# Peptides against a protein of PDB entry 5TUV, part 41

Target 1, 107 residues: chain A of PDB entry 5TUV
Amino acid sequence: KEVIDRLRYLKAEIEDLELKERELDQQKLWLQQSIKNVMDDSINNRFSYVTHEDICNCFNGDTLLAIQAPSGTQLEVPIPEMGQNGQKKYQINLKSHSGPIHVLLIN
Target 2, 107 residues: chain B of PDB entry 5TUV
Amino acid sequence: AQECQNLEVERQRRLERIKQKQSQLQELILQQIAFKNLVQRNRHAEQQASRPPPPNSVIHLPFIIVNTSKKTVIDCSISNDKFEYLFNFDNTFEIHDDIEVLKRMGM

## One batch from the design tools (peptide; made by RFdiffusion4, then SolubleMPNN)

Design b1_p12_4_s4 (from b1_p12_4, 5 letters changed)
Fold by OpenDDE base, seed 1:
Structure b1_p12_4_s4 (fold): chain B 107 residues (1-107), chain C 107 residues (1-107), chain A 12 residues (1-12)
Amino acid sequence: as target 1 above (107 residues)
Amino acid sequence: as target 2 above (107 residues)
Amino acid sequence: MYTSDQGFSYTL
């Protein structure tokens, strides 16, 4: 029957797609590990920086803060809530587990 | 048949997820390329200058950029363990990660 | 890009 054949074909194709999706998931993990290895290399790490000029070229003349922290540092921006004075609170929470956080004023 | 239609919908959904994952892989590749280009640029620059950049003139990865109005008042508090930072802003701000910065730099 | 008006989490 045509319908039965179509069902069998679709099921087989879906199985192939499932395999392809798992392959892509594995490739993602491998690539992420590759990136980590490249960034953790001692020579690459020494030169893994941008300059003030780089940042100024990317952004217009507002206040720019650069926050450098160890990999794995957790950043939280809460949903703005009303403070006691009736104004919204705009906050950044940072939690490092492995080293100091450095803050630079760019302009 | 209804079952055939259901499987065709599922097939299309899976194809879309696969496409999304392929795009994510491409972005990771671009990130790795951008980082390698950054390292190469900095190595060459330091070679030409025969010296490293001044310590406070560079921002080491990983970092974020906070962009806010010049009129924004920013307060920073550091926890007792020195690993937790709280930034308070009296107005809105934007956050950009290092990946976005490298993209804007054309790396 | 993230904005201050929406709650979010990020790991460096």
Scores: peptide ipSAE 0.632, ipTM 0.905, DockQ to the pose 0.954
Fold by OpenDDE base, seed 3:
Structure b1_p12_4_s4 (fold): chain B 107 residues (1-107), chain C 107 residues (1-107), chain A 12 residues (1-12)
Amino acid sequence: as target 1 above (107 residues)
Amino acid sequence: as target 2 above (107 residues)
Amino acid sequence: MYTSDQGFSYTL
């Protein structure tokens, strides 16, 4: 039957797709570890920064805050809710576990 | 047959996941390239200047950029150890991670 | 890019 042939084809294709997906998963893990190793290198770490000029060239016309924090720092932006005065609240919560957070006003 | 339809749905779902994973992998590759280019730029710049940049003139990775209107009122509460920060905004804001910034810089 | 209009979490 044509239906039987289609079923067989689909099952075989799905099996191939499963293999492809697993391959991509492994590649991602490898690349993530590679990036981590590169960033953790002492020389690379020493030069892993941007300047005020860099930021100003990327953005203009608004207030810019730069927040530098250790890797693993948690950032939470809650769903905006109405405040006591009827003003909608927009908030950022930051929590570091390994070191201090630094905030700079860029412009 | 219903079974054939079910498998076709599954096939399409897997294809979409694979597409997403391929895109994510490409982004990781670009991230690594951008970081390496940043390091090279900074290393060369410091060699030419024969000194590191002033401490408060640079933003070390990892960081985020908060962008909001010049009219936005920002309140900040900081813990004594600077491990916790709370920002309150009276208007909307945007957050850009260091990866996006490096992209905008052309790294 | 993330916006303040929706709640989200991010780890640096």
Scores: peptide ipSAE 0.634, ipTM 0.905, DockQ to the pose 0.963
Fold by OpenDDE base, seed 2:
Parts: structure tokens; C-alpha cells; sequence
Structure b1_p12_4_s4 (fold): chain B 107 residues (1-107), chain C 107 residues (1-107), chain A 12 residues (1-12)
């Protein structure tokens, strides 16, 4: 009796958790779309930027590159491999499909 | 007994996944708030200055920040249309997205 | 934060 009752209880709880998880998934999609809508608003888009000072205040005095690209731009960093000179190749590959990429040297 | 244990493991897995999804939702909310705060800051700043910032003095979202040593040699290959970029580094680098930057800015 | 030592993909 105890085992059967425990099984029934656990199965019912798991069903409730499944419903909760689906609710959270829906909320995530809604929130992501909400963020997109806010960012796509013409006024918000006009003011959606940071300054050189903002960046410098966030990071140490190393070389800082700011790379601005259109939404949807693909960034790939391959696993470093040895180059012809024996040095590991550290790379960033960027591919935009909707507009040009802009690079700024901050430091 | 064994079936109960299996369901308890499943229950715990689902609970943990739900917890993670709740945390992710909170992060998305914070991202939206940070963006709205950024926009408000910039609108106020431009109003006070009575002019927009120079085009090359700001980084528009979305963007990434690449951080590397001052000694790192960086080479960049650009496509004719500036839609494709290949960066080569002779040493390690870090990449930070705009979301992380806004967090560091305290937005 | 992402590092150069591990291969990864990201969409802006």
C-alpha cells in the first residue's frame, strides 16, 4: 500500500512539474519577444548605445576592441590549433547577413 | 521501491531544471531593465548636452567587447562588403557581450 | 564571458 501510494503521489507531482515547466518555457518566449520589441522601438534604438568611457570603466587597461554588428550576426571562435609558425591560432570569425560590421579600438 | 527511487530521481531532475529556468527568466527581466535604464540615461544626457554624441564616439547595440593583452598582435581581414571579418590573435583573448557590459555598468 | 581557448559560437 505504501509503495503504491508513493508511486501515485510521485507521478501526480511530476505531472504538475511538467505543467510548470511548460509555463516557464512560454514565459521565456514571451519575455524574449518583449525584449526584442523594446529594442526594435525606434526611439529606444536611437539611444541603444554605450560610450568609450562606459567600456573603459568596465575593463582594465588592456587592448579593447568594440565590435558592433547587426542583430543575427554569427560569431565563431574555433578551438585553437597550431599554426605554421608553431603558435596557437586564436581567431574570431564574424559573418553578418544584414549589414556591415563596425570595429572600434577603445584602448 | 526501485520504481519509486527512479521517479524521485526524475522529480529532482525536473525541480532543478525548473529552478534553472526561473533563474534564466530573472536574468531576462534584468536585461530588459538594464536596457531601459541605458536608453533613459542616454536620452537625458543628450538632452542636457543639447546634441547627440559623435557617431564614432559610441558603440551601438548589439556589440561585443574583445579584451586582450597590450602585447597581443591583432590582424584583421575584411570582406569587400564588410559583412565578414576574420581576426587573428597571437595570444589569448576574452569576449564580453553587451549584456555583460550593461551589468558591469550597473544599469 | 567567453575565452579564446574553447571553441564556441555566438549570435549577436
Amino acid sequence: as target 1 above (107 residues)
Amino acid sequence: as target 2 above (107 residues)
Amino acid sequence: MYTSDQGFSYTL
Scores: peptide ipSAE 0.628, ipTM 0.904, DockQ to the pose 0.962
Fold by OpenDDE base, seed 4:
Structure b1_p12_4_s4 (fold): chain B 107 residues (1-107), chain C 107 residues (1-107), chain A 12 residues (1-12)
Amino acid sequence: as target 1 above (107 residues)
Amino acid sequence: as target 2 above (107 residues)
Amino acid sequence: MYTSDQGFSYTL
């Protein structure tokens, strides 16, 4: 019946989609490694920076902090809670495991 | 048949997941291109200037940008080794990663 | 882009 034919078609298509998904997964892994290799290259690393002007051109009107830290540094922003003074607490927690953290005021 | 409907739902789920993975892959490609363009720009700029930029005039990757009101009071607690930071804000803030900054820069 | 109200984790 047409139902049997539809089932066969759907199963075959799903199989093709499984192959496509695996292909994309492999491509993602390859590209992630490629990006890492490019960024870890000594020459590229030497030139992997932005300027104060670059940042100022991207943002305007407010206080801008640039936080530079080693790759793998962990950043945590907790859900704001009310303090004893009735004011919400807004926080950033940073933890590096491989080197110091640097903070720059841009404007 | 119910089996046919189940497979059609599964097919649609896989198609959507593949679409998402294709989008994620495209983002990674754009990240790599942006980084390469950044490096190229900086190499060219330093070649023209015949010198590297001053150490405190640039922000090395990886970094984040914190944007908050000029009226926001920011307190920072730093560990002895500068590996751990705690920022306290009396108002809301935004965080932008280096990837977003490179996008805003048009890299 | 992340906001202070979201509550989130990020790795550089």
Scores: peptide ipSAE 0.631, ipTM 0.906, DockQ to the pose 0.927

Design b1_p12_5_s1 (from b1_p12_5 with S1M N8T E12Q)
Fold by OpenDDE base, seed 4:
Structure b1_p12_5_s1 (fold): chain B 107 residues (1-107), chain C 107 residues (1-107), chain A 12 residues (1-12)
Amino acid sequence: as target 1 above (107 residues)
Amino acid sequence: as target 2 above (107 residues)
Amino acid sequence: MKIKYGETYTLQ
């Protein structure tokens, strides 16, 4: 029957899609490792920076803070809550485990 | 048949997941390319200048950029645990990661 | 990526 043929076709296609998805998963893992290796290279690490000019060119007229911290540093941005004075609190929480956090005022 | 409909739904779900994974993979590729381009740019610049940039003139990866109004009051405090930092803002802000910055830089 | 309120992010 046409339905049986369609079922067979769909099952075969799903199997192909499963293979494709696994392929993509593997590619992602390899690429992630590649990126890590490239970034961890001593020479690349030496040159892994942006300038103040770079940042200024990316953003307009507001106050810009650059926060540099070691890989693995956790950043938390809580949902703003109302303070006792009726003003909302806007916060950024940072936790580093492997080195200092450096803050730069760009403008 | 119901089975055929179920498989059609499954096929569509898998196709969407594959599409998402392909997009994520493309982003990773672009990240790696951007990083390599950044390194090359900086290496070339330092070679031409015959010196590294001043220490406080650059922002090393990884970093985040906080963008807020010029009128926003910013306070930073360090907890008893020296690894924890709290930034307080009296108004809204935007946060961008280094990947976004590299994109904006055209790397 | 733009980080929004309520989110947690790990620097890479």
Scores: peptide ipSAE 0.518, ipTM 0.900, DockQ to the pose 0.909
Fold by OpenDDE base, seed 5:
Structure b1_p12_5_s1 (fold): chain B 107 residues (1-107), chain C 107 residues (1-107), chain A 12 residues (1-12)
Amino acid sequence: as target 1 above (107 residues)
Amino acid sequence: as target 2 above (107 residues)
Amino acid sequence: MKIKYGETYTLQ
């Protein structure tokens, strides 16, 4: 039956797509590791920074906070909820596990 | 048949995921390039200046940028070890990762 | 990437 043949074809194609997806996942993993290695290089690490000017050129007219933290630092941005006084709470939670967090005010 | 239709939907879902993964890989490549360009820029700049930038004038990766109105009141609570930060805003804000900043910088 | 409300982000 035509339907049976179509089913077989689709199943086979899906299997091929699974293989492709796994390949991409592996490539992503390798690339992420590559990026990590590049960033962790002592020379690269020494020069892995932006300036205040860089940031100011990217953003205008607002208060800017630059928050530098170690890799692996967790950033949580809760959905704003109404506070006790009816004011919405806008929050950022930062948790570092390997080192201190540094905050710089820009503008 | 319904089964055939179900497999068609699954096929399409997988194709879309693959497309997304391919795009994500491309973004990672661009991130790596941007980082390398940043390092090169900074190395050259320091060579020209014959000195490193002042410590408080630069923001080391990884970092985030918080952008909010100049009228926004920001309160910050810091843990004793400075590993945990809680920011409270009385208004909305935007958060940008270092990757986006590098993109805006044209790296 | 813009980090939005309700999201959790890990610095890389």
Scores: peptide ipSAE 0.524, ipTM 0.900, DockQ to the pose 0.917
Fold by OpenDDE base, seed 3:
Structure b1_p12_5_s1 (fold): chain B 107 residues (1-107), chain C 107 residues (1-107), chain A 12 residues (1-12)
Amino acid sequence: as target 1 above (107 residues)
Amino acid sequence: as target 2 above (107 residues)
Amino acid sequence: MKIKYGETYTLQ
């Protein structure tokens, strides 16, 4: 009877969890669309930028590259592998399909 | 019973997914808030200055920040149309998206 | 978010 009761409890809880997960999925989709709409607004887009000062305040002591690219740009960061010279290769590959990429050296 | 064990595993799996989704939703909310705050800041700043910032002084969203040691040698290959970039580093680097930057800025 | 090695990221 204890096992039976446990089974009933687990099944009921799983059903509740399924409903909760679906609710969260819907909320995510709605919020994602909302964010997109806000960012695509002409006025918001005009002011959607950070300054060199902003970046410098967030990071210090190292070389900082800022890479601006259109939405949808693909960024590939391969797992470092040993090169022919015995040194690991650290790479970033960027591919844009909708516009140019802009790179800035911050410091 | 084996059935109870199976359901308990399933229950735990669902709970973990829900937890992850809740966290993701919270992050999306913060992203939207941060973006709105950024836009408001920039609008106010430009109004006070009565002019937009110089084109090369700002980084438009979306962007990434690459952080590496000052000793790191960076090579960059660019396609003719500037749609493809290949960065080679002789050492490790960190990449941060614009979302993280906005967080660090306190937006 | 920190982008890690081995990942493919799409700018949003």
Scores: peptide ipSAE 0.521, ipTM 0.899, DockQ to the pose 0.924
Fold by OpenDDE base, seed 1:
Formats: sequence, structure tokens, C-alpha cells
Structure b1_p12_5_s1 (fold): chain B 107 residues (1-107), chain C 107 residues (1-107), chain A 12 residues (1-12)
Amino acid sequence: as target 1 above (107 residues)
Amino acid sequence: as target 2 above (107 residues)
Amino acid sequence: MKIKYGETYTLQ
């Protein structure tokens, strides 16, 4: 009898959790679309930038490269492997499908 | 009972998944807020200066930041259409997305 | 987010 009651309780709770999860999934989709709309707005897009000072305030002491590229650009960072000269290869591969890539040296 | 244990495991799994989704949703909210704050800051700054910033002084979203030692030698190969970039480093580097930068900026 | 070696990232 106690086991039956526990089973009934657990099944009911799981059903409620399923509803909650679906609610969160929907909220995520709505928010993602909202972010996209905000970023795609012409005025917002015009002002969607950071300055050299902004970057320098976030990092110090090292060489900083800023790489700007269109949304959807693919970035690959291979696991370092030994090269022909015995040196490990540290690489970044970028591939854009919709526009040019821009690189800025910050410091 | 075995059935009770199975349901309890399922319940716990769902609870953890919901918790993760809630956290992801919160991060998206923060991203949107940060972006809106960035846009507002830049609009105000340009209004006060009565001019836009120089083209090479800002980094437009989306972007990534590459951080490496001052001693690191960087080689870059660029395709003719500038759609493909290959960076070679003789030492390790770190990569940060624009979301992290905005967080560090306090947006 | 910090991008690590062996990962593929898509700019958003």
C-alpha cells in the first residue's frame, strides 16, 4: 500500500516535471529569437562594438588579437600535434561563408 | 520496489536537466542585458563626441580575442577572398568569445 | 567562454 502510494506520487511528480521542462524549452526558444532580433536591428547593429580600451581593460601583459567575422563563421582549434620540425603546431583555422574576416592587433 | 527505484532515478535525472536548463536560460538573459547595455553606452558616447569612432579603433560583434605571450611568433595565411584564415603560433594561446569579454567589461 | 584545443566554435 505504501509502495503503491509512492509510485503514484512519483508518476505525478514526473508528469509535472515534464511540463516544467517543456516550459523551459519554450522560454529558451523565445529568448533566443529575442536576442537575434535585438542584434539584427539596424540601430543596435551599428553600435554593437567594443573598443581597444575595452579589450585592454579585460586583458593585460600579452599580445591580443581581435578577430571579427560574420555570424556562422567556423573556428577550428586543432589539438597541438608535432610538426615536421619537431615543434608542436598551435593553430587556428577560420572559415567564413558569408563575408570577409577582419583582424586587429590590440597591443 | 524496483519500479519505485527506477522512477526515483528518472525523477532525479529530470530535476538535474531542469536545473541545467534554468542556468542556461539565465545566461541568455545576461547576454541580452549585456548587449543592450553595450549599445546604450556606445550610443551615448558617440552623441557626446558628436562623431563615430575611427573604423580601426573598434571591434564589431561577433568577434573572438586571441591572447598569447609577447614572445609568441604569429604567422597568418589569408585566402584571396579573406574568407579563410590560418594562424600559426609557435607557442600556446587562449581564445575568448565576445560574450566573455562583455562579462569582463561589466556590461 | 574559453575555447579549448580540439574544439570547434561557431561565431554567433
Scores: peptide ipSAE 0.519, ipTM 0.901, DockQ to the pose 0.921

Design b1_p12_6_s1 (from b1_p12_6, 6 letters changed)
Fold by OpenDDE base, seed 4:
Structure b1_p12_6_s1 (fold): chain B 107 residues (1-107), chain C 107 residues (1-107), chain A 12 residues (1-12)
Amino acid sequence: as target 1 above (107 residues)
Amino acid sequence: as target 2 above (107 residues)
Amino acid sequence: MYTSSEGFSYTL
């Protein structure tokens, strides 16, 4: 039956797609580990920085803060709520677990 | 048949997931390339200058950039150990991660 | 890019 043949074809294709998905999952894990290893390398770490000029070239006209913190630092921006004075509150909460946070005013 | 329709829906769902995973993998590849290019640029620049940049002239990874109006009032509360920061803004702001910055830099 | 108008969390 034509339907049986279609079912067989679809099942075979889904099996191939499952293999492809697993392959991509493994590639992602490998690449994530590779990136981590490259960034953690002492020589690469020494040169893993941008300049004030780099930042200024990327953004125009506003106040720019650069916040540098250890990997794993948690950042939270709550949904803005109306304050008691009728003004919305906009906040950034930062929590580091392994080292100090550094803030630089770029412009 | 209903079974064929079910498998076709599953097939399409898997194809979309694979597409998303391929896109995510491509982003990781670009991140690694961008980082390597950044390191290479900085190594070359320091070799030409025969010295490292001043400590306060660079922003080390990982970092974020906060962009807000020049009129925005920013208050910052800092813990004694500098592990916790609370920023209060009287107006809206934007946050850009280091990955986006490297993209904007053309790395 | 994230905006202050949207609540979100991020890990560096």
Scores: peptide ipSAE 0.591, ipTM 0.905, DockQ to the pose 0.957
Fold by OpenDDE base, seed 3:
Structure b1_p12_6_s1 (fold): chain B 107 residues (1-107), chain C 107 residues (1-107), chain A 12 residues (1-12)
Amino acid sequence: as target 1 above (107 residues)
Amino acid sequence: as target 2 above (107 residues)
Amino acid sequence: MYTSSEGFSYTL
């Protein structure tokens, strides 16, 4: 019957989709490792920076802070809550485990 | 009938996951390309200048950019070893990662 | 882009 045929078709399609999803997962893992290797290369690491001009060209009109930190540094932005003085608190928490954090005022 | 409906829901869920994974993979590819272009740009620039840029004139990856209004008051607390930072803002802010910055730079 | 209006975590 039509329902039985539809069930068979759907099951077969889902199986194909499972294979496709696994393929994409493997490709992602490979690419992530490739990116890591490229970034960890000594020459690439030496030249992995942007300038103040680069940042200013991307943003304008506001206060810009650049925060440079080691890979793996944890950044937390809590849900804004009311402060003790009645205003919402907007906060950034940074924690590094492997090196110092550097903060630069761009403009 | 109910089984058919359940499988159709599952099929759609898997299709959406695959779509998301394909998009994520494309973004990773763009990240790698952007990084390589950045390195090439900087390497060429330093060769032309015959010297590296001043240490405090560049922001090394990885980094984030914090963007807030000029009128926003920012307080910063820093640990003695500079491994921990706490930023307090009296108004909203935006955070842009290095990936987005490279995109805006046209890398 | 992330905004301060929503809580979030990020690893550099």
Scores: peptide ipSAE 0.597, ipTM 0.905, DockQ to the pose 0.954
Fold by OpenDDE base, seed 1:
Structure b1_p12_6_s1 (fold): chain B 107 residues (1-107), chain C 107 residues (1-107), chain A 12 residues (1-12)
Amino acid sequence: as target 1 above (107 residues)
Amino acid sequence: as target 2 above (107 residues)
Amino acid sequence: MYTSSEGFSYTL
């Protein structure tokens, strides 16, 4: 009897948790869409930038490249492999589908 | 009973997933707040300066920051339309997205 | 943060 009651309780709780998880999934989708809408707003978009000073304050001492590209641009970093000269290859591949990519040297 | 134990494990699994999703939602909220704060800062700054920032002095979202040693040799191949970029580095590098940068800026 | 030591993909 105690085991049966515990099983019934656990099953009911799991059902409640399933509902809660689905609720959170919907909230995530809503929030993601909200963020997109805010960023796509013409006024917000006009002011959606950082300065060289901002970047320099976040990083120190090294070469900094800023790569600006349209949303949806694909970035690939392959697993480093040995080149023909025995040097490991460290690469970044960028592919945009909707506009040009811009690169700025910071420092 | 074994069935009871199985359900208790499942219950705990779901609770952990829910906790993770709640954390992800909080991060999204912070991202939205950071972006709004960035926009507000820039609007105010341009109002005070009575002009927009000079061209090429700012990095528009979305962007990434590549950080590497000052000794690193960087080669870049670019398509004619600037839709494709290939970067080659002779040493390791780090990549930071705009979300992380805004966090570091304290937005 | 991502490092060059591991292969990965990212969409801006």
Scores: peptide ipSAE 0.594, ipTM 0.905, DockQ to the pose 0.953
Fold by OpenDDE base, seed 2:
Structure b1_p12_6_s1 (fold): chain B 107 residues (1-107), chain C 107 residues (1-107), chain A 12 residues (1-12)
Amino acid sequence: as target 1 above (107 residues)
Amino acid sequence: as target 2 above (107 residues)
Amino acid sequence: MYTSSEGFSYTL
């Protein structure tokens, strides 16, 4: 009886957890749509930027590149491999399908 | 007994997945708030200045920040349409997305 | 944060 009761309890709890997970999935979908709507708004889009000062305040005095690209731009960083000179290659590959990429040197 | 053990494992897996989803939802909420705060800040700033910022003085979302040593040599190959970029670094670098930047800005 | 020492992909 104890095992049967435990099984019944666990099955009921799992059912409740399934409902909770579906609720969270729906909330995520709703929130993602909300964020999209806010970001796609013409007025918000006009003001969706940061300044050089903002960036400089967030990072130390190293070389900082800001790369602005359209949503959906693909970024690839391969595993570093040895180059012809025996030096590891550190690379960034960017591919946009919807518009140009812009690069700014911050400092 | 074995079925009970299987259900307990499943229960725990579902609980962890729910916890992860809850955390992800929190992050999305914070992202939306940060974005709204950014827009409000910029709107207010432009109202005070009575003009928009110069085009090359700001970085529009979405963007990434590449951070590397001042001694790092960076080579860049660009496609004709500026849709494809290849960056080569002679040393390591870090990449930060706009979401992280907004967090660091305290938005 | 992502580092160059790791191979990864990201979509903006």
Scores: peptide ipSAE 0.588, ipTM 0.903, DockQ to the pose 0.956

